# Ledger of designs, part 208: peptides against a protein of PDB entry 1IK9

Target 1, 211 residues: chain A of PDB entry 1IK9
Amino acid sequence: MERKISRIHLVSEPSITHFLQVSWEKTLESGFVITLTDGHSAWTGTVSESEISQEADDMAMEKGKYVGELRKALLSGAGPADVYTFNFSKESCYFFFEKNLKDVSFRLGSFNLEKVENPAEVIRELICYCLDTIAENQAKNEHLQKENERLLRDWNDVQGRFEKCVSAKEALETDLYKRFILVLNEKKTKIRSLHNKLLNAAQEREKDIKQ
Target 2, 207 residues: chain A of PDB entry 1IK9 as posed
Amino acid sequence: MERKISRIHLVSEPSITHFLQVSWEKTLESGFVITLTDGHSAWTGTVSESEISQEADDMAMEKGKYVGELRKALLSADVYTFNFSKESAYFFFEKNLKDVSFRLGSFNLEKVENPAEVIRELIAYALDTIAENQAKNEHLQKENERLLRDWNDVQGRFEKAVSAKEALETDLYKRFILVLNEKKTKIRSLHNKLLNAAQEREKDIKQ
Target 3, 195 residues: chain B of PDB entry 1IK9 as posed
Amino acid sequence: MERKISRIHLVSEPSITHFLQVSWEKTLESGFVITLTDGHSAWTGTVSESEISQEADDMAMEKGKYVGELRKALLSVYTFNFSKESAYFFFEKNLKDVSFRLGSFNLEKVENPAEVIRELIAYALDTIAENQAKNEHLQKENERLLRDWNDVQGRFEKAVSAKEALETDLYKRFILVLNEKKTKIRSLHNKLLNA

## One batch from the design tools (peptide; made by RFdiffusion4, then SolubleMPNN)

Design b2_p24_7_s1 (from b2_p24_7, 13 letters changed)
Fold by OpenDDE base, seed 1:
Structure b2_p24_7_s1 (fold): chain B 211 residues (1-211), chain C 211 residues (1-211), chain A 24 residues (1-24)
Amino acid sequence: as target 1 above (211 residues)
Amino acid sequence: as target 1 above (211 residues)
Amino acid sequence: SMEEEFERQIKEFEEELKKIEEKK
């Protein structure tokens, strides 16, 4: 079971924040339970999959699109944009909501609710759910924070090793070339020396032949 | 202003979850506002810094330690451990709580509350706060999640670069040594050849002298 | 680079050795 609580403002009572709880199984399309409260009274209704289908058909809207609009209206909370207008009659227990666009205003859905006999129980359960959700989110937050700190340490460690490896590579290359140049120069000098000795020996032989 | 809402069970009404809201400025030591609700009625009281100091003195407890116990009792929520017992008389509006340890049970504090005339407003505000807290925590969790995903990518990138750098260093070293060995061997062969030519020339000279 | 300098030194040494071999 999934649920979402949102705050809404009713056209009839714009100064009093109402809370809209929607509870459903897997998808909103399968139906849902709607609960409305003002912190004193509560009203509940059940909306079936057939009713959702009928509302979609009556609107000549594709069902998936209609459910998408229901989700925005009922689960998003009334964002600051007056895109969704909520109406409720406490007398008739009739709840309806409208989508207001620049060029179009239309009823999105309507439900009959029933007044809950024990609103305090519904309100307590709602608050309990909020507190549980807060606790779960806090635990998740703490977990993510610890993981973030771990990942940051791990990144710094690898980065530092990488920088050391780069520097060590450059140093190694430079050192090897220097050493090899020295060795080559030594051998070059030796070859030159040996060559000069050979030339001198040849010249001496030529002198000895010339007597 | 900081606040914490917790669920508690009253000894007088153990079947009905009550909610304890505590609101304070900076530290609980400076005083706090306590609100109790059962989802229908609400009661509020203000506890001053002087009252907290008096309660600590009456208990012969160091103030900081006492405030620490208040924090556990009033802010933690009643964890599953019956360590804290809450009592409230709706008639007298007297709220008190006890700490129950294995070998010691004692009253930790007591407050006179006043019944709120409009409990629905208090309840609505409380629910609003819970919903705001949920939204804030969700946003924080989404941020931390995205940051963790970023850090993981960054770690993988640096790790991959590091591994490539290590391999490249080893390959470079091996290649350089191979090249240098080849060159050195060439020069060594040349030196040996020149040396042999010198030895032969010397031997020929010695033969020519003996001749 | 040190590599370029090394390659230069090798080349110069090889050329010098070649000149030594051409001279006998």
Scores: peptide ipSAE 0.052, ipTM 0.825, DockQ to the pose 0.155; fails the geometry check
Fold by OpenDDE base, seed 3:
Structure b2_p24_7_s1 (fold): chain B 211 residues (1-211), chain C 211 residues (1-211), chain A 24 residues (1-24)
Amino acid sequence: as target 1 above (211 residues)
Amino acid sequence: as target 1 above (211 residues)
Amino acid sequence: SMEEEFERQIKEFEEELKKIEEKK
């Protein structure tokens, strides 16, 4: 079961923050339980998949689009643009909400809620869920932080090895060329010496032929 | 101002989860505001730095150690070992808590609370704080996740460059040695050829002298 | 560079060897 709690403002009580809890199985389309509270009283209703389908049909809206609007209205709370307006009658227990666009306001849905006999239990359970969610999110944050620190260490280690490898490659190249030049020069000197000896021997032979 | 909400169980009402809110400025030692609620009623009290000091002195406990115990009791909730027991009288508004060790149970602190006239406002504000904390923690989690993904990409990039550098170093070394050996062998052949020509010239000269 | 100097040294050595071979 998934759950979302949001803050809303009722048109009838704009100065009092209300809390809208929605709970559902897998998808909001399959139906949901809605709970409204002002921190003193609570009201609950169940909305079925058939009611959602009927409301979409009555609005001549495609079901997937309608459910998408329900999700934005009921799970996001009052978005930054007051696109959704919430109404509730404590007397009739009738909850309804509207989508307000520049040129068109229309009712998006309506639910009959029932007053909860023990609102304190609902409120306590809601607070418990919030505290559990905080604890879970803190544990995830601590885990991600530790993983980030590990990845940063691992990156620094590889970076340091890479820099050493680059430097070692340049040093190797320089050393090998130096050694090669030295050996070449030695062999060059030897070849020159042998060639001069051959020239001298030829000149001596030409002198001996000329007595 | 810092704030912590915890779940506690009262000895007088062990079946009903209570919520203990503590708020403080910088350190718990400087004093704090304590709020207790059962989701219907709320009680609040202010504990001063002087009261904390007096309670530490009355207990013959070092103030820093005492504040450390207050932090564990009031900010951690019921730890896994029920080391802290909470008591509250709704009639007297007297709140006290005990530390239970194997051989010794002792009162750690006591506070006179006042019943809040508008508990719904306190409860709404408490829920608002929980929802804000959830949103902040979610934003932190998303940020840490994105940073983790970045660090992992950066690590993979450096690792790939490092592996290429290692391979390029080995290839360079192999190539340079191969080139060096080839040139050395050519020059060695030339030296041998020149040496043989010198030997032949010497032998011809020795024949001409005998001739 | 050391590579350029190496290539220069090889080339000079080959030219000297060629001159030695042309003289004989």
Scores: peptide ipSAE 0.049, ipTM 0.824, DockQ to the pose 0.156; fails the geometry check
Fold by OpenDDE base, seed 2:
Structure b2_p24_7_s1 (fold): chain B 211 residues (1-211), chain C 211 residues (1-211), chain A 24 residues (1-24)
Amino acid sequence: as target 1 above (211 residues)
Amino acid sequence: as target 1 above (211 residues)
Amino acid sequence: SMEEEFERQIKEFEEELKKIEEKK
């Protein structure tokens, strides 16, 4: 089961932070359980897939779009943008919420909730879920941090090897050319020496012909 | 202010998860506020630096070691090892905890708590802190994940460049040696040709002398 | 570059050899 807890402010009690817990299986579209608490009392309701479908139809909205709006309203918490207004009557146990657009506000959904007999159990379980989520996220953070440190070391190692390879390539090229120039110059000197010997031999022969 | 919330089980109420909140400034040694809640009632006490020092002295334990044990007891939660036993009397508001070693159990500390008049506010604030911690940890996780993905890309890029550099170095060496061998062979042929011309000239001269 | 210098030295050597062959 998936769960999201969010802070909401009720229009009726703007000074008291409420917590809206939504729990669902796989998708919000399949229905969900909603729990509202003020840290003393709790109220719970179940919303069926059929009710979600009916509300989408009543709004003349495509179901996927409607569920998308429900997800934003119920799972994101009251973001700082006040796009969603939450209302709850403790007397009627009627919970409803509105989407506030620039020029238009409309009711997005409504639920009948029931007062929980033992709110302390609901609150304890909610806190347990929060603490478990914190522990899981901390473990993920520690793992990701260790992996980042590993990846950074591995990157530095390869970078250092790469730089050494570049330098070694340039040094190799330089050394090879120097060695080859020396060898070529030796051969050039030998060719010149042999040529001079040929010229001298030809001159001596020309002298021998001239007696 | 630093804070840690942990689950504890009280010896008096082993079926009801309690939450132990400890809050402190910089170090636990400087004193702390402890809050206990069952999700319905809350109890709070303040422990001063002087009380911590006195308890360390009463235990004949070095203060740093004692504070280290307090930190393990109060901030780690009841880990699965049952090393710490927590006791609370709702009547006396007396909270005490023991360290259980294999052969010896001893009282590690005790606090007088006061019942909170408005437990709902304490509970709401505790839940808010949990939700804020979740949000902060999620943001850290998302950041670390993006950084991991970046570091992995950067590693792959450098690794690929390194492999290309290695291959290019080997190819360069091979190509240079091939080119130089060709040039050397040409010069060797020229030297041989000149040497043969010298030998022929010497033979012709020897014929002319015999003639 | 050293490659360019090497190529230049080879070329100069070939030209000197050619001049040696033209002179005979």
Scores: peptide ipSAE 0.050, ipTM 0.824, DockQ to the pose 0.150; fails the geometry check
Fold by OpenDDE base, seed 4:
Structure b2_p24_7_s1 (fold): chain B 211 residues (1-211), chain C 211 residues (1-211), chain A 24 residues (1-24)
Amino acid sequence: as target 1 above (211 residues)
Amino acid sequence: as target 1 above (211 residues)
Amino acid sequence: SMEEEFERQIKEFEEELKKIEEKK
């Protein structure tokens, strides 16, 4: 089961933060349990898949689009303020919410809730869920931090090897060319010496033929 | 101000999860506000630095050690079960906690609490803090995840450059040596040719002298 | 570059050798 707790303000009680908990299985489309609390009282209702489908039909909205709007209204948490207006009557236990657009406000949905007999149990369970979620998120943060530190070390290691490789390539190229120039110059000198010996031998032979 | 909320079990009400909130400035040693709630009622007390010092003295414990024990008892959250036992009387508003060691249990501290007139406000604020902490931890998780993805990309980039550098170095070395061998062989052939010409010239001259 | 210098030295050497061979 998935769960989302959101802070909301009711039009009837704008000074008192309320908490809207929605619980569902895999998808909100299959139905959900909605719980409203002011920290003293709690109200709960179950919304079925059939009710969601009926509300979509009554709105002349495609079901997937309607469920998308429900998700934005009920699960967004700190969504942009003022897009959704929540209304609840403690007397009638009637909960309804509106979507406020620039030019049009419309009722998105309505639910009959029931007052919970033991609100303290619901509130304790809600706080437990929050604390468990904090612990899970902290464990994930610690894991991601350790992973980050590992990746940074690995990056620094390969970067250092890369820099050494670049430097070694440049040094190798320079050294090889220097060595080759020296060897070529030695061979050049030898070839020049041999040519001079051949020239001298030819000149001596021409002298010996001329007696 | 720092805050920690912990789930605890009271010896008097073992079936009902209670929540212990501790709030302090920088260090627990400077004093703290303790709040206990069962999700319906709340009790609050302020513990001063002087009271902490007095409790340490009464226990014949060094202050830093005592504060260390307070931190473990009051701030550990899901510490190992059964190390600390919490007791609270709703009638007297007397809160005390014990440390259970293998061979010795001892009272670690005691506080007089006061019943909160508006427990719903305290509970709402506690839930708000939990939701805000969840949001902060989620934002941190998203940031760390993005950072890890960045570091992984950066590592892959430098690794690919490193592999190219290694390959380029090996290719360069091989190419340079091949070119040099060719040039050296050419010059070696030229030197051999010149030596043969010199030998032939010397042999012809020796024939011409014998003739 | 060192490569360009090496190629230049090889070329100059080959030209000198060719001039010596054209002269005999």
Scores: peptide ipSAE 0.050, ipTM 0.824, DockQ to the pose 0.147; fails the geometry check

Design b2_p24_7_s2 (from b2_p24_7, 14 letters changed)
Fold by OpenDDE base, seed 3:
Structure b2_p24_7_s2 (fold): chain B 211 residues (1-211), chain C 211 residues (1-211), chain A 24 residues (1-24)
Amino acid sequence: as target 1 above (211 residues)
Amino acid sequence: as target 1 above (211 residues)
Amino acid sequence: SMEEEFKKEIEEFEEELKKIEEKK
């Protein structure tokens, strides 16, 4: 079961923050339980998949689009644009909400709620759920923080090894070329020496032929 | 101002989860505001720094140690070990709590609370704080997740560059040695050729002298 | 670069050897 709690303002009581809890299984389309509270009283209703389908049909709206609007209205709270307006009569227990567009306001849904006999239980359970959610999110954050610290260490270690590898490659190249030049110069000197000896021997032989 | 909400069980009402809110400035030692609620009624009291000091003295406990116990009792909730027991009289509005050790139970603190006239406001504000905390923690979690993904990409990039550097170093060394061996062998062959020419010239000269 | 210097040293040596072989 999934659950979302949002704060809303009722048109009838704009000075009192209300809380709208929606609970559903898998998808909002399959139906949901809605609970409204002002921190003193609570009201609950169940909305079936058939009611959602009927409301979509009555609105001449495609069901997936309608459910998408329900999700925005009921699970996001009143976003900063006051796109959704909520109304509730405590006398009739009738809850309805509208979508406000620039030149058009239309009713998006309506629910008959029932007053909860024991509102304190609903409120306590709602607070418990909030506290549990806080604890779970804190544990996830602590885990992610520790993982980020690990990844940063691992990155620094590889970066340091990479820099050492680059430097070692440059040093290797320089050392090998220096060694090669030294050995080549020794061999050049030897070849020059042997060549001069051959020239001298040829000149001596030419002198010996000329007596 | 810092704030912590915990769930507790009262000895007088073990079937009803109560919520203990503690609010303080900078440190718990400087005093705090305590609020108790059952989701229907609320009770509030202020505990001064002087009262905390007096309670520590009355207990013959070092103030820092006493404040450490207050922090564990009031901010952690009843941990899994039931080390702290909470008591409240609705008639007297007297709240007290005890620390239970194996063979010793002792009163750790006591507060006179006042019944809040408008408990719904306290409850609504408490729920608002929980919802705000959830939203803040979710935003932090999303940020940490994105940072984790960034760090992982950066690590993979450096790791791949490092592996390429290692391979390039080994290839460089191998190539340089191969080139050096080839050049050395050519020069060795030339030296041998020149040496043989010298030996032949010497032998011819020795024949010409005998002739 | 050290590579360029090494290449130059080899080339100069090969030219000297060639001049030695052309002279005989």
Scores: peptide ipSAE 0.042, ipTM 0.822, DockQ to the pose 0.149; fails the geometry check
Fold by OpenDDE base, seed 1:
Structure b2_p24_7_s2 (fold): chain B 211 residues (1-211), chain C 211 residues (1-211), chain A 24 residues (1-24)
Amino acid sequence: as target 1 above (211 residues)
Amino acid sequence: as target 1 above (211 residues)
Amino acid sequence: SMEEEFKKEIEEFEEELKKIEEKK
């Protein structure tokens, strides 16, 4: 079961923050339970998939698009101020909400709620859910933080190895060329010496031929 | 102002989850506000630094150690089950809690609370704080997640560069040695050729002398 | 390794040069 709690302002009681809990299975499209509370009273209603379909049909809206609008209104919390207007009659237990666009305001949905006899149980459960969610999110944060610290260490280790590899490559190249030049110069000197010996031998032969 | 909400079970009402809110400035040692609620009623009390010091003295405990025990009792939430026992009289508004160790149970602290006239305001504010905390923790989670994804990409990029650098180093070394051997072999061939010419010239001279 | 092959080729060449110098 998925759940979202949002704060809303009712048109009838704009100074009193209300809390709207929506609970559903897998998808909001399959129906949901809506709970409204002011911290003293609570009201609950069940919205069926058939009611969602009927509201979509009454609006002449495609069901998936309509459910998308329900998600924005009921699950997004305080969306951008004034885009969604919530209305509730404590007398009739009739809840409805409107989408306010620049040029058009229209009813997005309406539900009949029932007053909960023991609102304290609903409120306690709601607070418990909030505290559980906080604890779960804290545990996730601590996990992600530790993973972040691990990844940073791993990055620094590889970066340090990479820099050492680059330096070692350049040093190796320089050393190999230096060694090569030394050996090459030794062989050049030997070639020059042998050439000079050949030239001298040829000159001596030319002297010996010239008696 | 720092705040912690915890669920507690009262000895007098073990089936009804109560919520204990503690609010303080910088350190719990400087005093705090305690709020208890059952989702219908709320009770609040202020605990001064002097009261904390008095409780520590009455316990013959070092103040820092005592404040450390207060943190465990009042801020840790449900610590390990049964280590802290909470008691509250709705009639006297007297709140006290005990630490239960294997061999010793002792009173850790006690507070006089006052019943809040409008518990709905306290409950609404408490729920608002929970929802704000959830939203803040979600934003932190999303940030840490994005940072982890960044660090993972950065690690993969450096790792890939490192592997390429290693391979390029080995390839360079191999290529340099191959080129060096080719040049060396050319010089070897030239030295051998010059030596053979010198040997032939010497043999011709020795023939000319024997002649 | 290519280094070992290169070292071997140098050593063999130095030995050949030494044999050429000893033969005069």
Scores: peptide ipSAE 0.068, ipTM 0.825, DockQ to the pose 0.155; fails the geometry check
Fold by OpenDDE base, seed 2:
Structure b2_p24_7_s2 (fold): chain B 211 residues (1-211), chain C 211 residues (1-211), chain A 24 residues (1-24)
Amino acid sequence: as target 1 above (211 residues)
Amino acid sequence: as target 1 above (211 residues)
Amino acid sequence: SMEEEFKKEIEEFEEELKKIEEKK
């Protein structure tokens, strides 16, 4: 079961933070359990897939789009933009919420809730879930941090090897050309020496012909 | 102010998870606020640095070691090893805890708590802190995940460049030696040709002398 | 570059050799 807890402000009690817990299986579309608490009392309701479908039809909205709006309203927590207004009557146990757009506000949904007899159990379980989520997220954070440090070390090692390879390539090219020039110059000198010997031999023959 | 919330089991109420909140400034040694809740009632007490020092002296324990044991007891949450036993009397508001070792159990500390008049406010604030901590940890996890993905891409890029550099170095060496061998062979052929011309000239001179 | 210098040194030498062969 997936769960999300959000803080919400009720229009009727704007000074008291309420917590909206939504629990579902795989998708919110298949139905969900909603729990509202003020840290003393709790109220719970179950919303079926059929009720979600009926609300989508009543709104003349495509079901996937409607569920997408429900997900934003119920799971995001009231983000700093008061796009969603939450209302709850403790007397009627009627919960309803509205989407406030610049030019149009509309009711997005409504639920009949039931007062929980033992709210302390619901609150304890909610806190346990929060503490478990913190522990899981901390363990994931520590793992990601260690992996980040490993990846950085591995990057620095390869970068250092790459820089050494570049420098070694340039040094190799330079050294090979220098060695090649030396050997060529030795061969040039030998060719010049042999040419001079040929010229001298030709001059001596020309002297021998001239007696 | 730093804060840690732990789940604990009281010897008097082993079936009901309690939450132990500890709040402190910089170090637990400077004193702390302890809050106990069962999701319906809350109890709070303040422990001063002087009380911590007195308890360390009464235990004949070095203060830093004692504070280290307090940190393990009060901030770790009761880990799966029942090393710490927690006791609370709702009547006397007396909270005490013991460290259970294989051969020795001893009282580690005791606090007089006061019942909170509005436990719902304490519980709401505690849940808010948990939700804020979850949000912060999620944001940090998303950041670390993106950084890890970046570092992995950067590592793959440098690794690919490094492999290309290694291959290019080997290819360069091979190509340079091949080119140099060709040039050397041309110069060797020229030297051989010049030597043959010298030998022929010497043979012709020897014929002219015999003539 | 040293490659260009090496190529130039080879070319200059081949021209010197050619001039020596044209003289005889």
Scores: peptide ipSAE 0.042, ipTM 0.822, DockQ to the pose 0.146; fails the geometry check
Fold by OpenDDE base, seed 5:
Structure b2_p24_7_s2 (fold): chain B 211 residues (1-211), chain C 211 residues (1-211), chain A 24 residues (1-24)
Amino acid sequence: as target 1 above (211 residues)
Amino acid sequence: as target 1 above (211 residues)
Amino acid sequence: SMEEEFKKEIEEFEEELKKIEEKK
C-alpha cells in the first residue's frame, strides 16, 4: 500500500493547518482512502474506482487525465497554495477541492467523509508513518553518502594513475629518443672513421704509383 | 534549535504508542524542552542545565557521562525497547525513566511536566516538523543521487582515458623500437660496405707490392 | 620536439654521408 501525507489549508479554517492523508494500492485509479485531520479530530472516506470514473465522466474528462489531476492535487504536497483550494464541512463531512486557473476555477473532486471515533489512534499511526519514513530516508542518505565517498576514492585513484601514465609516456618517449641519438652518433663516428681510412688508403696508393 | 522525536511505550500504557519530543540549543547539557503526547493529550516540561547537573550529582555520576546516557535514552529513538523503561503519571504529570542492565535497573532521570492546554497545536506542529524533515531528507537524497551519477560518469570517463593511455604507451614504445631498428640496420649495412671496400683496397695494395 | 631533433640529426647524417660518397 502506498501513502502520501500533505499539509493543506481549508477555506473554512485558513488559520489551522490540516493534514490530508491518501492511501492506495499500486495506482490512485483503483481507488484510495482519504483521511483528514487537524491534530484533534479525524475524518476518513473510501473512494472507489467507480466513483473516480463517475467524477471523470461528470467532468467530461478522460479518466487518465482526471486521475493525473487528482494525483497532482492530492499527492503533490503543499504545491504553491494558489493552484488547489480545499473545502471541508465538519457538519456535513463533505470534502471537495477546486483547481484554480488564471481565468476559471473548477471543482476537481468531492468526497463524503466519516468522523473517526478514535482520532488519537489515526494521529499516532500517522506520526509513526512519518517517523518510519524519516528513518528509511536517513538510512538511504547514509548509504548514498558511503557510495559517493567510495566513488570519489575510486575516481581519485584512477585519475592519479592516469596522470602517472601520461607522465610515464612522455618520459618513455624522451628516454627512447635520447638512447637512439647516442647509438646513432656512435654509428656516425664509425662511418666517418671508415671513410677517412678509405681516403688515406687511396692517397697512399696514388703516392706509390707516382716513384 | 535541534529536535528529536521518538516513539516510546509507557509502563502504565504499554498498548498506546507515545511520542517523546526533545528540543535543545546546541547541546543537551545546556538544558532541553521535553514534550510527551499520545495523539490526544500533550505534556511539556523544561529541564534546565542546573537540573541536569543536580541529577548527575544525585547519581554520583560525572556530568558528561550522565548527559551521554540522557542522549542515548532520549534521542536514540526506539532502541531495543528493553534498555530504557519510561514511566509517566497523567495525575502527577511526573515523567521518569530507567536504564535496565542485566543485574540492575536504575533511575536515569525524572521530570515534572505540565499538561498542554491546546494539544492539537502541539500535534500539528509535530506533524509539520516530520513532513519538513521528510522533504529535507528527500531533497538531500535527490542531491546525493545526482552527485553519485556524476561521479560514476566522471569515473567511467577517466577510466576509459587511462586505458587508452596505457595502450598508447605500449604502441608508442613498439613503434619507436621498430623505427630505431630500421635506421640502425641501414647504418650497419653502410659500415659493412665500407669495411669490405677497405679490405679490398688492402688486398690490391699487397698484390701491387708483390708485383 | 625530440622527434624533430632526431629526424634532423638523421637527415644531417644522411646528407653528410651523401657528401662523403660524392667526394672519390
Scores: peptide ipSAE 0.039, ipTM 0.822, DockQ to the pose 0.145; fails the geometry check

